Peptides against a protein of PDB entry 7BBL. Designs and how they scored, part 25

Target 1, 86 residues: chain A of PDB entry 7BBL
Amino acid sequence: IAQESLESQEQRARAALRERYLRSLLAMVGHQVSFTLHEGVRVAAHFGATDLDVANFYVSQLQTPIGVQAEALLRCSDIISYTFKP

## One batch from the design tools (peptide; aimed at target 1 V29 F47 D53)

Design b2_p19_8_s1 (made by RFdiffusion4, then SolubleMPNN; from b2_p19_8, 7 letters changed)
Fold by OpenDDE base, seed 1:
Parts: C-alpha cells; structure tokens; sequence
Structure b2_p19_8_s1 (fold): chain B 86 residues (1-86), chain A 19 residues (1-19)
C-alpha cells in the first residue's frame, strides 16, 4: 500500500501539535491550570489570557509555595507543561 | 507536552487565529 513521505508525516505531526496547543489555550480560559515550571516547581492558577507580543500568561489566584498572588504574569518560556480539567 | 521553544514558535499562529 502507498505510504506518506517523511516530509508529509512530519508536516502532519507539526499541524497536530499546533492544533493541540491552540485548542488548549482557548479551553483553559476560566479554569484553574496546573503549571510545571523549571526546577520542578509547580504552581496552580486561574487562566485569563495571553499577551501575544511577549507571550505572557495572565493569571489570577496564583498558588505558589510561599503564598497566593491575586494576579500575575507567567512567561511562556518558563513553562514546561500544563494540565487542567475541562 | 510542547517545549517552551515549540510554544514560542506558535505565537504567530496563535495571534493570527485570535486576531
């Protein structure tokens, strides 16, 4: 049977990752999200929006190891992964 | 999960989608 080229397969994979990322950003609005940061740091916060220029995440009720910040910005470059319940 | 570098690469696409 016919098989896709490696280039075609890679393009499909990239498209899937882009879709997953974009959908997750929209879906997490208004939800509490768990963020994994560098050095094993994990925080939770309610997601509001992103800054398209600087790629900051606008969040509220940021739970950190030393307390809660009412409002804060998380840099996209500092985030390793995130999870949330839809 | 996507790396920070991968997420950064998608900023333009994100902006286009939400603009």
Amino acid sequence: as target 1 above (86 residues)
Amino acid sequence: ALSPEERAAFRAEYAALLA
Scores: peptide ipSAE 0.022, ipTM 0.503, DockQ to the pose 0.099
OpenDDE base, seeds 2, 3, 4, 5: peptide ipSAE 0.020, 0.018, 0.019, 0.020; ipTM 0.493, 0.442, 0.458, 0.402

Design b2_p19_8_s2 (made by RFdiffusion4, then SolubleMPNN; from b2_p19_8, 8 letters changed)
Fold by OpenDDE base, seed 1:
Structure b2_p19_8_s2 (fold): chain B 86 residues (1-86), chain A 19 residues (1-19)
Amino acid sequence: as target 1 above (86 residues)
Amino acid sequence: ALTEEERARFLAEYQALLA
């Protein structure tokens, strides 16, 4: 019943969150996702995929305040949050 | 609230990334 160290617990927690995040990306494939960007700007797009290091989102039909972008890349660092219906 | 200037600046930067 030896308890793991605090550091180990935190590491496990981070790993769990990372896994949930990655799984959410899989669930997003093919769905329209609402993205919240900086300054509260919101856009919607069909999610395609991410690059290997999950630095960019490859999306299509990106609805922006000035029109629709057929194909685009969204930097993950620019995304505050996102929502979608699985 | 987002000011007009802030909105314009953001959109300009955003468009540059999408270009």
Scores: peptide ipSAE 0.183, ipTM 0.712, DockQ to the pose 0.023
OpenDDE base, seeds 2, 3, 4, 5: peptide ipSAE 0.133, 0.130, 0.141, 0.122; ipTM 0.666, 0.659, 0.671, 0.666

## One batch from the design tools (peptide; aimed at target 1 R14 R18 L26 T50)

Design b2_p20_3 (made by RFdiffusion4; failed a check: a repeat of another design)
Pose (drawn by RFdiffusion4):
Structure b2_p20_3 (pose): chain A 86 residues (1-86), chain P 20 residues (1-20)
Amino acid sequence: as target 1 above (86 residues)
Amino acid sequence: SAFEEAVLAAIAEEQAVLAA
């Protein structure tokens, strides 16, 4: 059989990477997720959802240095990193 | 949830690429 084209190989790689990423998002259901925001602020909340095109987070019980926000949307642009324990 | 359904549907699409 003919060799697999480099383009086809890249597409398989993207699919493999994406599938793993999506599994990692699903794994946050029912868990708390912490975030590192701008200015070094560290916050945490109960995971609700993320958008799949852009990594915006929908969370509840967001704990911040100044209080608790019952519902929140943390935009992708607001976030440097997020961390959770499976 | 709607989020779980959407993520599982996206996973199925990516697995289809890998199974091809």

Design b2_p20_3_s1 (made by RFdiffusion4, then SolubleMPNN; from b2_p20_3, 9 letters changed)
Fold by OpenDDE base, seed 2:
Structure b2_p20_3_s1 (fold): chain B 86 residues (1-86), chain A 20 residues (1-20)
Amino acid sequence: as target 1 above (86 residues)
Amino acid sequence: SEFVARLEAAIARERAVLDA
């Protein structure tokens, strides 16, 4: 019986994770998202768009500890995790 | 929007890999 190669298995595993990520982006469009950043900092913002390869997040109404920014850019390297209600 | 269209196209591409 033919068996899928390790390389093919890894390719599909990567695709599965990427699809999950992309679907989460689709689900958060137009919604407020809570981002956990480094040093325990948590912010909330309305999701606008992202650069799919670099994962830069373009957001609006970013709520920070010192105020609200109308528009902002969150870099992937700044983000630990995010949550939202679809 | 253009962004949503790009997302949906990207999702379809990943699904094609999984279903191959």
Scores: peptide ipSAE 0.655, ipTM 0.938, DockQ to the pose 0.903
OpenDDE base, seeds 1, 3, 4, 5: peptide ipSAE 0.654, 0.651, 0.654, 0.654; ipTM 0.939, 0.938, 0.938, 0.938

Design b2_p20_3_s2 (made by RFdiffusion4, then SolubleMPNN; from b2_p20_3, 6 letters changed)
Fold by OpenDDE base, seed 4:
Structure b2_p20_3_s2 (fold): chain B 86 residues (1-86), chain A 20 residues (1-20)
Amino acid sequence: as target 1 above (86 residues)
Amino acid sequence: SAFVERLEAAIARERAVLAA
């Protein structure tokens, strides 16, 4: 008869989403990722690491519309979405 | 790598929340 509180349910939901996100990062390691940025800009880069607190993406071989950057930082606020092949 | 280890640790923490 005991029921989990709404707040607890929401906490679990957030944890589930966070875990899924983290697992996606783990799956990205060593792979090229396609990022969709603001204003329709799309780039591809090899995933390196992230800042788990801010979710900044540290990448290499970033293919941009005007060339390739050996090393780059993509801020979470700049990213709309991303896709990759595990 | 250190990043992977931190990532795995973070995942474990979230899993603990879900299991509680």
Scores: peptide ipSAE 0.616, ipTM 0.927, DockQ to the pose 0.926
OpenDDE base, seeds 1, 2, 3, 5: peptide ipSAE 0.615, 0.615, 0.612, 0.614; ipTM 0.927, 0.927, 0.927, 0.927

Design b2_p20_3_s3 (made by RFdiffusion4, then SolubleMPNN; from b2_p20_3, 7 letters changed)
Fold by OpenDDE base, seed 4:
Order: structure tokens, then sequence, then C-alpha cells
Structure b2_p20_3_s3 (fold): chain B 86 residues (1-86), chain A 20 residues (1-20)
């Protein structure tokens, strides 16, 4: 029985993860999201949009440890994880 | 919105890879 190549398997695995990520973004639209950043910093913000190429998060009403920021950009490299209630 | 449309299109593209 022929099996798909390792590279093909990896490609599909990556596609699966990408799809789940994109679906999570779609589910976040219109919701407040909690972001875990580096150095133990946690913030909450209303999700606006992302840059699909770079995965930057454009958010509003960002609740930071020192106050609320009306609009903000959270870079993918700054984010460890995020959670939200669909 | 345009953003949601882009997301849906991107999701479809990934699904195409999985279905191939």
Amino acid sequence: as target 1 above (86 residues)
Amino acid sequence: SAFEARLRAAIAAERAVLDA
C-alpha cells in the first residue's frame, strides 16, 4: 500500500493547524480576547482584525496593567497564547 | 466584513490542501 511522503504528511499537518488557527480568528470576531504576553503580562481586548500574512492582531479597548488603550497592535511575536469564549 | 471574507477564503484554501 502506497503511503504519502513525509513531506506531504508535514504539509497536511501544517495545513490542519493553519485551518484551526484561522477558524479561531473567525470565532473571535466581535469578542473580547484574553492575551498572554511575555513576562507574565496578561491583557484583554476586543478583537478587530489580523494581518493574515504576519498574524498581527488589531484590537480595541486593550486593558493593560496600567490602563486602557483605545486601539492597539499586538504582534504575533509578543503573544504566547490567547483565549476567548465563543 | 471584508476581513471575515478573507478568513473564509483562507480556510477554504487550507481545506483544499487537506482534501487533496
Scores: peptide ipSAE 0.654, ipTM 0.939, DockQ to the pose 0.895
OpenDDE base, seeds 1, 2, 3, 5: peptide ipSAE 0.652, 0.653, 0.651, 0.653; ipTM 0.939, 0.939, 0.939, 0.939

Design b2_p20_3_s4 (made by RFdiffusion4, then SolubleMPNN; from b2_p20_3 with A6R V7L L8R)
Fold by OpenDDE base, seed 4:
Structure b2_p20_3_s4 (fold): chain B 86 residues (1-86), chain A 20 residues (1-20)
Amino acid sequence: as target 1 above (86 residues)
Amino acid sequence: SAFEERLRAAIAEEQAVLAA
C-alpha cells in the first residue's frame, strides 16, 4: 500500500543511469573507444581514465582527422556519444 | 589500477542507493 515517492523514484532512476555509465567505463579500460563529437567529428582513442566528478576522458593514441595525438583530454561537453567493443 | 578501484567503489555506492 505504501508507495515510493516520486522524488525517490527519480533518485533511483538517476542512480541506475549512473551505475550503467560507471560500468561502461569499467568495461572500457584497456580498449579503444570511438567517440562522436560535435559537428560530426568522430575520433578513436585508447581509453585511460576519467574524472568521475567532471567526466573528462583521458585517452591515448587519439586518432583525429589531422593526425594522431599521443595523449589527449576529451571534455564531457565535447562528447555526444561513444561506443566500444568489450 | 587505482582508477578501476574508484570505479568499483562508485558503482557500489549507486548499488547502495538502489538497494535502499
Scores: peptide ipSAE 0.646, ipTM 0.937, DockQ to the pose 0.919
OpenDDE base, seeds 1, 2, 3, 5: peptide ipSAE 0.644, 0.644, 0.642, 0.645; ipTM 0.937, 0.937, 0.936, 0.937

Design b2_p20_4 (made by RFdiffusion4)
Pose (drawn by RFdiffusion4):
Structure b2_p20_4 (pose): chain A 86 residues (1-86), chain P 20 residues (1-20)
Amino acid sequence: as target 1 above (86 residues)
Amino acid sequence: MTQEEFIAAVEEEIAEEQAV
């Protein structure tokens, strides 16, 4: 059989990377997720959902240095990193 | 976005990526 094109290989790689990423998002259901925001602020909340095109987070019980926000949307642009324990 | 919608969308996209 003819060799697989480099383009086809790149598409399989994207699919493999994306599938793993999606599984990592699904794994946050039912868990708390912590975030590192701008200015070095560290917060945490109960995971609700993310958008799949852009990594915006929908969370509840967001704990910040100044209080608790019952529902919140943390925009992708607000976030440097997020961390959770499976 | 509800969590149910999120889960459905993620599972659907996983199936699409596997088909690739």

Design b2_p20_4_s1 (made by RFdiffusion4, then SolubleMPNN; from b2_p20_4, 8 letters changed)
Fold by OpenDDE base, seed 1:
Structure b2_p20_4_s1 (fold): chain B 86 residues (1-86), chain A 20 residues (1-20)
Amino acid sequence: as target 1 above (86 residues)
Amino acid sequence: MSLEEFVAAAEARIAELRAV
């Protein structure tokens, strides 16, 4: 059996990482998520949806240091990490 | 998009990734 090319291996690796990411998003459905943003800022919000390509997070009940925002948009570039209880 | 639409889109994207 012919060996898979390096390019093909890399493609599969990228696809696997993307799938892992998407599955994590799916796991957020119906849960509150804690997001760590830049400068150590932490916010919590209920997951709504994302723009899959841009990775914008559409959330509700965003708890911020200055109050609660009913609906909000979080950009992936602003997010360092996230945690949630499945 | 709605949550339902998101779920459907995400699952479809996963299927596409695995099909490549």
Scores: peptide ipSAE 0.503, ipTM 0.904, DockQ to the pose 0.793
OpenDDE base, seeds 2, 3, 4, 5: peptide ipSAE 0.499, 0.500, 0.502, 0.500; ipTM 0.903, 0.903, 0.903, 0.903

Design b2_p20_4_s2 (made by RFdiffusion4, then SolubleMPNN; from b2_p20_4, 10 letters changed)
Fold by OpenDDE base, seed 1:
Structure b2_p20_4_s2 (fold): chain B 86 residues (1-86), chain A 20 residues (1-20)
Amino acid sequence: as target 1 above (86 residues)
Amino acid sequence: MSLEEFVARLEAEIERLRAV
């Protein structure tokens, strides 16, 4: 019986993770999202869109420790995690 | 891009990932 190669299995696993990520973005639409940044900093913002290639997050009404930004850009590299209620 | 366009892009990418 033919067995799927390790490379193929890894590729499918990566694809599955990416799909899960993209679906989370879809679920964020219309919701406020809490982002956990480095050093435990947490901000909340309304999700707008992302750059799928770079994974930049375009958000609005970003609540930061020093105030609210009407429009803001969050880099994926700065984000540890995010939570929201669909 | 508009929200609609963004959503469409996401869905298209997801579909590509699911394609065999």
Scores: peptide ipSAE 0.495, ipTM 0.898, DockQ to the pose 0.680
OpenDDE base, seeds 2, 3, 4, 5: peptide ipSAE 0.493, 0.492, 0.492, 0.495; ipTM 0.899, 0.899, 0.899, 0.899

Design b2_p20_4_s4 (made by RFdiffusion4, then SolubleMPNN; from b2_p20_4, 8 letters changed)
Fold by OpenDDE base, seed 1:
Structure b2_p20_4_s4 (fold): chain B 86 residues (1-86), chain A 20 residues (1-20)
Amino acid sequence: as target 1 above (86 residues)
Amino acid sequence: MTVEEFVARAEAEIARLRAV
């Protein structure tokens, strides 16, 4: 059996990581997500969608210290981490 | 975009990734 090239192996590895990321997003559908933003700010929201290229998070019912925002946009660059209960 | 659109796009990309 011919060994696949190193380049091919790297390509597959990158693809696997991308798929895992996408699957994590899909898993968030229908769940409330807790987002940790910069400076320790934490918000909770219902996940709606992302634009996969720009990685904006479109969420609803964003819970902030000053109230609830029905619809909101979270930039990926603003997000440190997120958690949810599948 | 809607949730449905997102799911469709994400699944389509996953399929694309597996095809290459």
Scores: peptide ipSAE 0.620, ipTM 0.932, DockQ to the pose 0.854
OpenDDE base, seeds 2, 3, 4, 5: peptide ipSAE 0.613, 0.614, 0.614, 0.617; ipTM 0.932, 0.932, 0.932, 0.932

Design b2_p20_5 (made by RFdiffusion4)
Pose (drawn by RFdiffusion4):
Structure b2_p20_5 (pose): chain A 86 residues (1-86), chain P 20 residues (1-20)
Amino acid sequence: as target 1 above (86 residues)
Amino acid sequence: AWTRVAELEQEYRELVAAAS
């Protein structure tokens, strides 16, 4: 059989990377997720959902240095990193 | 492979809708 084109290989790679990424998002359901925001602020909340095109987070019980926000949307642009324990 | 990615995205949307 003809060799697989480089383009086809790159597409399979994107699919493999994406599938793993999606599994990692699904794994946050029912867990707390912590975030590192701008200014070095560290916050945490109960995971609700993320958008799939842009990594915006929908969370509840967001704990910040100044209080607790019952519902929150942390925009992708607000976040440097997020961390959770499976 | 891309069918599987679509299936995972649909499963996620269903879970988010059910949790709403």

Design b2_p20_5_s1 (made by RFdiffusion4, then SolubleMPNN; from b2_p20_5, 7 letters changed)
Fold by OpenDDE base, seed 1:
Structure b2_p20_5_s1 (fold): chain B 86 residues (1-86), chain A 20 residues (1-20)
Amino acid sequence: as target 1 above (86 residues)
Amino acid sequence: AAARVEALEAEYRALVAAAA
């Protein structure tokens, strides 16, 4: 029997994570999302779109501790996690 | 796997476009 290489296994694992991510995006379209950023900062915003290549989040009505931004860009590197109600 | 990923990406783009 053929033995799957470690590299192949890792590739499948990465693909699985990507699929999981994409499915979450599909579910959040048109919804408000809560993002956890660095230093424990939590913000909420209406999902607009993402750059699938970089995973930047384009959002609207971003609620921050110091005010609301009509439109904003959240870099993937700034986001620790997110949650939302489908 | 790659095919499924690409399909999901296409689905996303279509969904966003439809919502716009």
Scores: peptide ipSAE 0.513, ipTM 0.886, DockQ to the pose 0.777
OpenDDE base, seeds 2, 3, 4, 5: peptide ipSAE 0.493, 0.487, 0.493, 0.492; ipTM 0.881, 0.879, 0.881, 0.880

Design b2_p20_5_s2 (made by RFdiffusion4, then SolubleMPNN; from b2_p20_5, 9 letters changed)
Fold by OpenDDE base, seed 1:
Structure b2_p20_5_s2 (fold): chain B 86 residues (1-86), chain A 20 residues (1-20)
Amino acid sequence: as target 1 above (86 residues)
Amino acid sequence: MELRVRRLEEEYRRLVAARA
């Protein structure tokens, strides 16, 4: 019986995660996104772009607890999750 | 890399470029 190798299964799993991420990016363009950061901090911003290597989020009109930043860079490592209404 | 992943990356690039 032919079985898919473990390596192949892992490749598909990684590809599935990557696909989900990319689909999220496609849906985020032009929309305001709510980001949940560490320490319970939540911010909202208009999505601009990201590095496709999952490094940074470039956003505008970032609403933070202490004010609004016209342009901002969010490190992917700072983000717990994000949500938006397409 | 899976073909559909590559296509999605290209779609993203085109979308961002068109918006800029």
Scores: peptide ipSAE 0.486, ipTM 0.886, DockQ to the pose 0.732
OpenDDE base, seeds 2, 3, 4, 5: peptide ipSAE 0.481, 0.480, 0.481, 0.484; ipTM 0.883, 0.883, 0.883, 0.885

Design b2_p20_5_s3 (made by RFdiffusion4, then SolubleMPNN; from b2_p20_5, 8 letters changed)
Fold by OpenDDE base, seed 1:
Parts: sequence; C-alpha cells; structure tokens
Structure b2_p20_5_s3 (fold): chain B 86 residues (1-86), chain A 20 residues (1-20)
Amino acid sequence: as target 1 above (86 residues)
Amino acid sequence: LEERVRRLEEEYRRLVAAAA
C-alpha cells in the first residue's frame, strides 16, 4: 500500500493547526478574550484583530495587573494560551 | 486542507474589516 509521504503528512498537520487557529480567531471577533502570558500573568481584553502572518493581537481595554490600557498589542510570543466565550 | 486555510484567512479579513 502506498503511503502518504512524511512531508505531506507534516503539511497536513500544519494546515490542521492553522485551521484551528483561524477558526478560533473567527469566533472571538467582537468578544472579550482572556490571555495567559508568561510567569502566570493573565490579562483580559476585547479582541480587535490580528496580523495573520506574525500573529500579533491588537486588542482594546486591556486589563493588566497594573492597570487598563485603552489599546495594546500582544505578541504571539508572549501568549501561552487564550480563552473566550463565543 | 490548504485551500480551506486560505478561505478561512480570507473570511477572517472580511469579518475583521466589517467589524472595524
């Protein structure tokens, strides 16, 4: 039986992860999102948009441990996970 | 699957543009 190449399998895996990510973005538009950052820091903000290539999160009303920022940019590298109620 | 990703990205762009 001919099997799918490793390269093809990897491509599908990456695409699947990308799809999951994109679907989450679609679902969070217009909603408040809670972000878990490094060192256990958690913040909440209203989702604005992201750049699909770099995955920066543009948010508003960012509630941080030290105050609220009207608008802010969260880098994907700073984010461990996020959650929201669709 | 890759084509689906492309379509999702396009949908996202449209949705964000409409919401902004």
Scores: peptide ipSAE 0.396, ipTM 0.849, DockQ to the pose 0.854
OpenDDE base, seeds 2, 3, 4, 5: peptide ipSAE 0.389, 0.380, 0.381, 0.384; ipTM 0.846, 0.844, 0.844, 0.845

Design b2_p20_5_s4 (made by RFdiffusion4, then SolubleMPNN; from b2_p20_5, 8 letters changed)
Fold by OpenDDE base, seed 1:
Structure b2_p20_5_s4 (fold): chain B 86 residues (1-86), chain A 20 residues (1-20)
Amino acid sequence: as target 1 above (86 residues)
Amino acid sequence: AELRVRRLEEEYRALQAAAA
């Protein structure tokens, strides 16, 4: 008879997504990641670190259509999706 | 769930600190 509030349900949903994200970060450490960016651009890079608050991705050996960048910063807003092999 | 989130964040920070 006790019903969980909509706000509580939404909080649990957000927490679940955050947990999934964090687990992916932990699994990503030390691996090369393939990022899908806008306009169909796809890049690959070795994961370095990220700011948990801002979600800036610090990566190395970024392979881009115009060459390889030793060190780079990818903003979460620039990323559509990513995949990697654990 | 929120408690697990905090734990995961702490684990990540600890991992990054050890790698630095």
Scores: peptide ipSAE 0.442, ipTM 0.863, DockQ to the pose 0.880
OpenDDE base, seeds 2, 3, 4, 5: peptide ipSAE 0.439, 0.434, 0.439, 0.434; ipTM 0.861, 0.859, 0.861, 0.859

Design b2_p20_6 (made by RFdiffusion4)
Pose (drawn by RFdiffusion4):
Structure b2_p20_6 (pose): chain A 86 residues (1-86), chain P 20 residues (1-20)
Amino acid sequence: as target 1 above (86 residues)
Amino acid sequence: MTTEEFVAAVEAEIAAQQAV
């Protein structure tokens, strides 16, 4: 059989990377997720959802240095990193 | 967005990626 084109290989790689990423998002259901925001602020909340095109987070019980926000949307642009324990 | 909707969207996209 003919060799697999480089383009086809790149598409399989994207699919493999995306599938793993999606599985990591699903794994946050039912868990708390912490975030590192701008200015070095560290916060945490109960995971609700993320958008799949852009990594915006929908969370509840967001704990911040100044209080608790019952529902929140943390925009992708607001976040440097997020961390959770499976 | 509900958790149910999010889980369904994620599982559907996983299935689409596997089809690639």

Design b2_p20_6_s1 (made by RFdiffusion4, then SolubleMPNN; from b2_p20_6, 6 letters changed)
Fold by OpenDDE base, seed 1:
Formats: sequence, C-alpha cells, structure tokens
Structure b2_p20_6_s1 (fold): chain B 86 residues (1-86), chain A 20 residues (1-20)
Amino acid sequence: as target 1 above (86 residues)
Amino acid sequence: MTVEEFVARLEAEIAELRAV
C-alpha cells in the first residue's frame, strides 16, 4: 500500500484547519459572539462578516466597558478566542 | 456584501477544500 507523502499529509492538515475556521464563521452568523482579546479584555458583538483573505471581523453592536459601537472592525490578530451560543 | 453572499462564499470555499 502506497504511503501518503508528507506534503500531502500537511496539505490535508492545513485544509482541515481552514475548514474548521470557516465552519466556525458559519456557526457565528446571526449570533452574539464573545471575543477574548489580549490582556483579558472581553467584548461582545453581533457577528456580521469577515474579510477572508485579511482576516478582519466586521461586527455590530460591539459592547465594551466604555460603550457600544454600532459598527466595528476587529482584527484577527487582536483576537485570542471567541465563544457563542449555537 | 449580504449575509447570504457571505455564507455562500464560505460554503464555496469549504467545498473546494474538500474537492482537492
């Protein structure tokens, strides 16, 4: 039985991670999402869309300790994790 | 871009990932 090449295995792994990411975005559509940012900062916002190539999150009703932003942009590099109710 | 368009883009890319 021919063994799958290392390159092929890595390709599948990358594809799997990308798919998981994309599916998480699908799951967030229409939900309020809690984003964990650096230094323990947590914000909540309604997920709108992302820029898939730049990894920007376009959200609405961003709740911060300072106030609420009707529309906001979150950079993926600023986000550690996110949670939401399915 | 509408929500529907965004969802469609996501689903299209997912489909392509699996097709490769």
Scores: peptide ipSAE 0.570, ipTM 0.918, DockQ to the pose 0.711
OpenDDE base, seeds 2, 3, 4, 5: peptide ipSAE 0.567, 0.567, 0.567, 0.566; ipTM 0.918, 0.918, 0.917, 0.917

Design b2_p20_6_s2 (made by RFdiffusion4, then SolubleMPNN; from b2_p20_6, 7 letters changed)
Fold by OpenDDE base, seed 1:
Structure b2_p20_6_s2 (fold): chain B 86 residues (1-86), chain A 20 residues (1-20)
Amino acid sequence: as target 1 above (86 residues)
Amino acid sequence: MSVEEFVARVEAEIERLRAV
């Protein structure tokens, strides 16, 4: 029986994480999402789409401490975590 | 991009990952 190489195992692990991320995007469709940003800032918005290459989040009805923004762009690098009710 | 288009795009990406 051929033994899978370490490199192949790592590749599968990375692919699995990527798939998990992508499936989380699908799960966000149709839901309001609460995003936790740096310095404890939390915003809520309706998920629209992402740029899969850059992982930008295109959202609507972004609720911020200073008001509601109809359309907004959230950089993935600025997002610590997010939660939503499936 | 519509919701359907986005979903299709993501699903296609998932399938590409599985094909590698």
Scores: peptide ipSAE 0.585, ipTM 0.922, DockQ to the pose 0.669
OpenDDE base, seeds 2, 3, 4, 5: peptide ipSAE 0.582, 0.582, 0.582, 0.583; ipTM 0.922, 0.922, 0.922, 0.922

Design b2_p20_6_s3 (made by RFdiffusion4, then SolubleMPNN; from b2_p20_6, 7 letters changed)
Fold by OpenDDE base, seed 5:
Formats: sequence, C-alpha cells, structure tokens
Structure b2_p20_6_s3 (fold): chain B 86 residues (1-86), chain A 20 residues (1-20)
Amino acid sequence: as target 1 above (86 residues)
Amino acid sequence: MTVEEFVARLEAEIEELRAV
C-alpha cells in the first residue's frame, strides 16, 4: 500500500483533535461548566454556544469571584482548562 | 443563533472532518 506522507499524518492528527474538541462542545450544551482561567481563577457558567472561528464562549449565569453575570463572553485564549458533568 | 442551529453546525463540521 502507498505510504502515508508525514503531512497527511499530521492532517489526520489535527482532524482528530478538532473532532474531539467539537464533541466536547456538544457534550457541554445545556450544562454548567467550570472554567480554569489564568492566575488560578475559576469560574462556573452555563454553556450556550461558541463562535467556532474566533473561539469565543457565550455563557450565562457566570459565577466569578466578584459576582454573577447573567450573560458573558469567555475567550478561549483565556481558558486553561474546563470540566463538567455530562 | 439558536441552540439547535449551533448543535447542527457542530455536527456538520464533525461529519465533514470524518469525510476527509
């Protein structure tokens, strides 16, 4: 069989990671998610949607150390990790 | 965008990734 090029292998790896990310978003829909941000800041919010191009997270009932925001936007670049209960 | 539209978009992209 034809040997797969390095570029093709990398492409498949990227695709797999992207799919995993997208499936995680699907799992988050309708759930409260805990986000870990920089400097150890942790917030919790109900996940609504994202802008897949910009990777903005549109959330509601954002619980922050200084209060609750009914509607908020979290940038993916600000997020270190997130957890949720399926 | 509604939740349904968002979900549909996610599922569509996932399907495209698998098709490539």
Scores: peptide ipSAE 0.564, ipTM 0.917, DockQ to the pose 0.692
OpenDDE base, seeds 1, 2, 3, 4: peptide ipSAE 0.563, 0.559, 0.561, 0.556; ipTM 0.917, 0.917, 0.917, 0.916

Design b2_p20_6_s4 (made by RFdiffusion4, then SolubleMPNN; from b2_p20_6, 8 letters changed)
Fold by OpenDDE base, seed 5:
Structure b2_p20_6_s4 (fold): chain B 86 residues (1-86), chain A 20 residues (1-20)
Amino acid sequence: as target 1 above (86 residues)
Amino acid sequence: MSVAEFVAALEARIAELRAV
């Protein structure tokens, strides 16, 4: 019986993870999201959009430990994880 | 970019993942 190669299996796995990520962004639209950044810093903000190519999050009402920013740009590379209520 | 445009962009990316 023909078997799918390991390489193609890995490719499908990566694609599945990428789809889950993108669908989470869709679910994020119009919601407040809690982000965990480096050094355990946690912030909350209303999700606006992402830059699908440059890897940025465009958010509003960013609540940080030192204050609130009306509008902000979060680099995807600075985000460790996020949670939100769909 | 509007919300609608952003959503459309995401849907397009998802569709591309499944394309041959």
Scores: peptide ipSAE 0.559, ipTM 0.909, DockQ to the pose 0.628
OpenDDE base, seeds 1, 2, 3, 4: peptide ipSAE 0.554, 0.554, 0.555, 0.556; ipTM 0.907, 0.910, 0.908, 0.910

Design b2_p20_7 (made by RFdiffusion4; failed a check: too like the target's own chain)
Pose (drawn by RFdiffusion4):
Structure b2_p20_7 (pose): chain A 86 residues (1-86), chain P 20 residues (1-20)
Amino acid sequence: as target 1 above (86 residues)
Amino acid sequence: SWATVAALEEEYRTLAAEWF
């Protein structure tokens, strides 16, 4: 059989990377997720959902240095990193 | 595969709708 084109290989790679990423998002359901925001602020909340095109987070019980926000949307642009324990 | 990716995206949209 003809060799697989480089383009087809790149597409399979994107699919493999995406599938793993999606599984990592699904793994946050029912867990707390911590975030590192701008200014070095560290916060945490109960995971609700993320958008799939842009990594915006929908969370509840967001704990910040100044209080607790019952519901919150942390925009992709607000976040440097997020961490959770499976 | 891309079919698996689409299925995972649909599952996730269902869970997110339930959460909202």

Design b2_p20_7_s1 (made by RFdiffusion4, then SolubleMPNN; from b2_p20_7, 10 letters changed)
Fold by OpenDDE base, seed 1:
Structure b2_p20_7_s1 (fold): chain B 86 residues (1-86), chain A 20 residues (1-20)
Amino acid sequence: as target 1 above (86 residues)
Amino acid sequence: SEARVRELEAEYRRIAAAFA
C-alpha cells in the first residue's frame, strides 16, 4: 500500500484552502461586500474583482466616511476582514 | 485538487471579467 508523502499531503492541503478561497470569490462576484479596515473603519462596496495573488480588491461604489468613491483599489493587507451575502 | 484549483481560477477570470 502506497503511503502519500508529507509533501503531497501539504500540497493537497494548500490546494484545498485555495479552492475554498476561489469558491468564496466566485460567490462574491456581483455582491456588495463590507470591509473592516484598520482603526475600526468599515466600508461597503460592490465587489468587482481581485487578483489571484490575493493582493488587491477592485471595488466600485465604495462607501467611506468621507463619501462614495466610484472606483477603488483596496490592498488585502489593509483589510482585516470582510463579509458578504451570497 | 490542483486541477480543480486551475479550473476555478479560469472560471473566476471569466466571470469576474464581466464585473470589472
Scores: peptide ipSAE 0.401, ipTM 0.857, DockQ to the pose 0.867
OpenDDE base, seeds 2, 3, 4, 5: peptide ipSAE 0.398, 0.391, 0.391, 0.393; ipTM 0.854, 0.852, 0.853, 0.853

Design b2_p20_7_s2 (made by RFdiffusion4, then SolubleMPNN; from b2_p20_7, 10 letters changed)
Fold by OpenDDE base, seed 1:
Structure b2_p20_7_s2 (fold): chain B 86 residues (1-86), chain A 20 residues (1-20)
Amino acid sequence: as target 1 above (86 residues)
Amino acid sequence: SEERVRRLEEEYRRIAAAFA
């Protein structure tokens, strides 16, 4: 039987993960997002956009434990996880 | 597929632009 190359299998796997991520982003557009940052810090904000290459999150009305930022940038490296209601 | 990924990225760019 024909066997798909390992490289091809890996490419499909990466594509599948990327697709899942993109579909999630599409669902986030126009919605509020809750982010869990380092040290257990949790914030909420309105999703604006994200850098597809670097995965930076551009948000508005960021609610932090010490105040609200009208506009903010959250780097993927600073984010542990996030949730949203589609 | 990679092709589907490209289409999704294009769709995101168009839609997200309205909210950015």
Scores: peptide ipSAE 0.401, ipTM 0.862, DockQ to the pose 0.858
OpenDDE base, seeds 2, 3, 4, 5: peptide ipSAE 0.396, 0.393, 0.395, 0.396; ipTM 0.860, 0.859, 0.859, 0.860

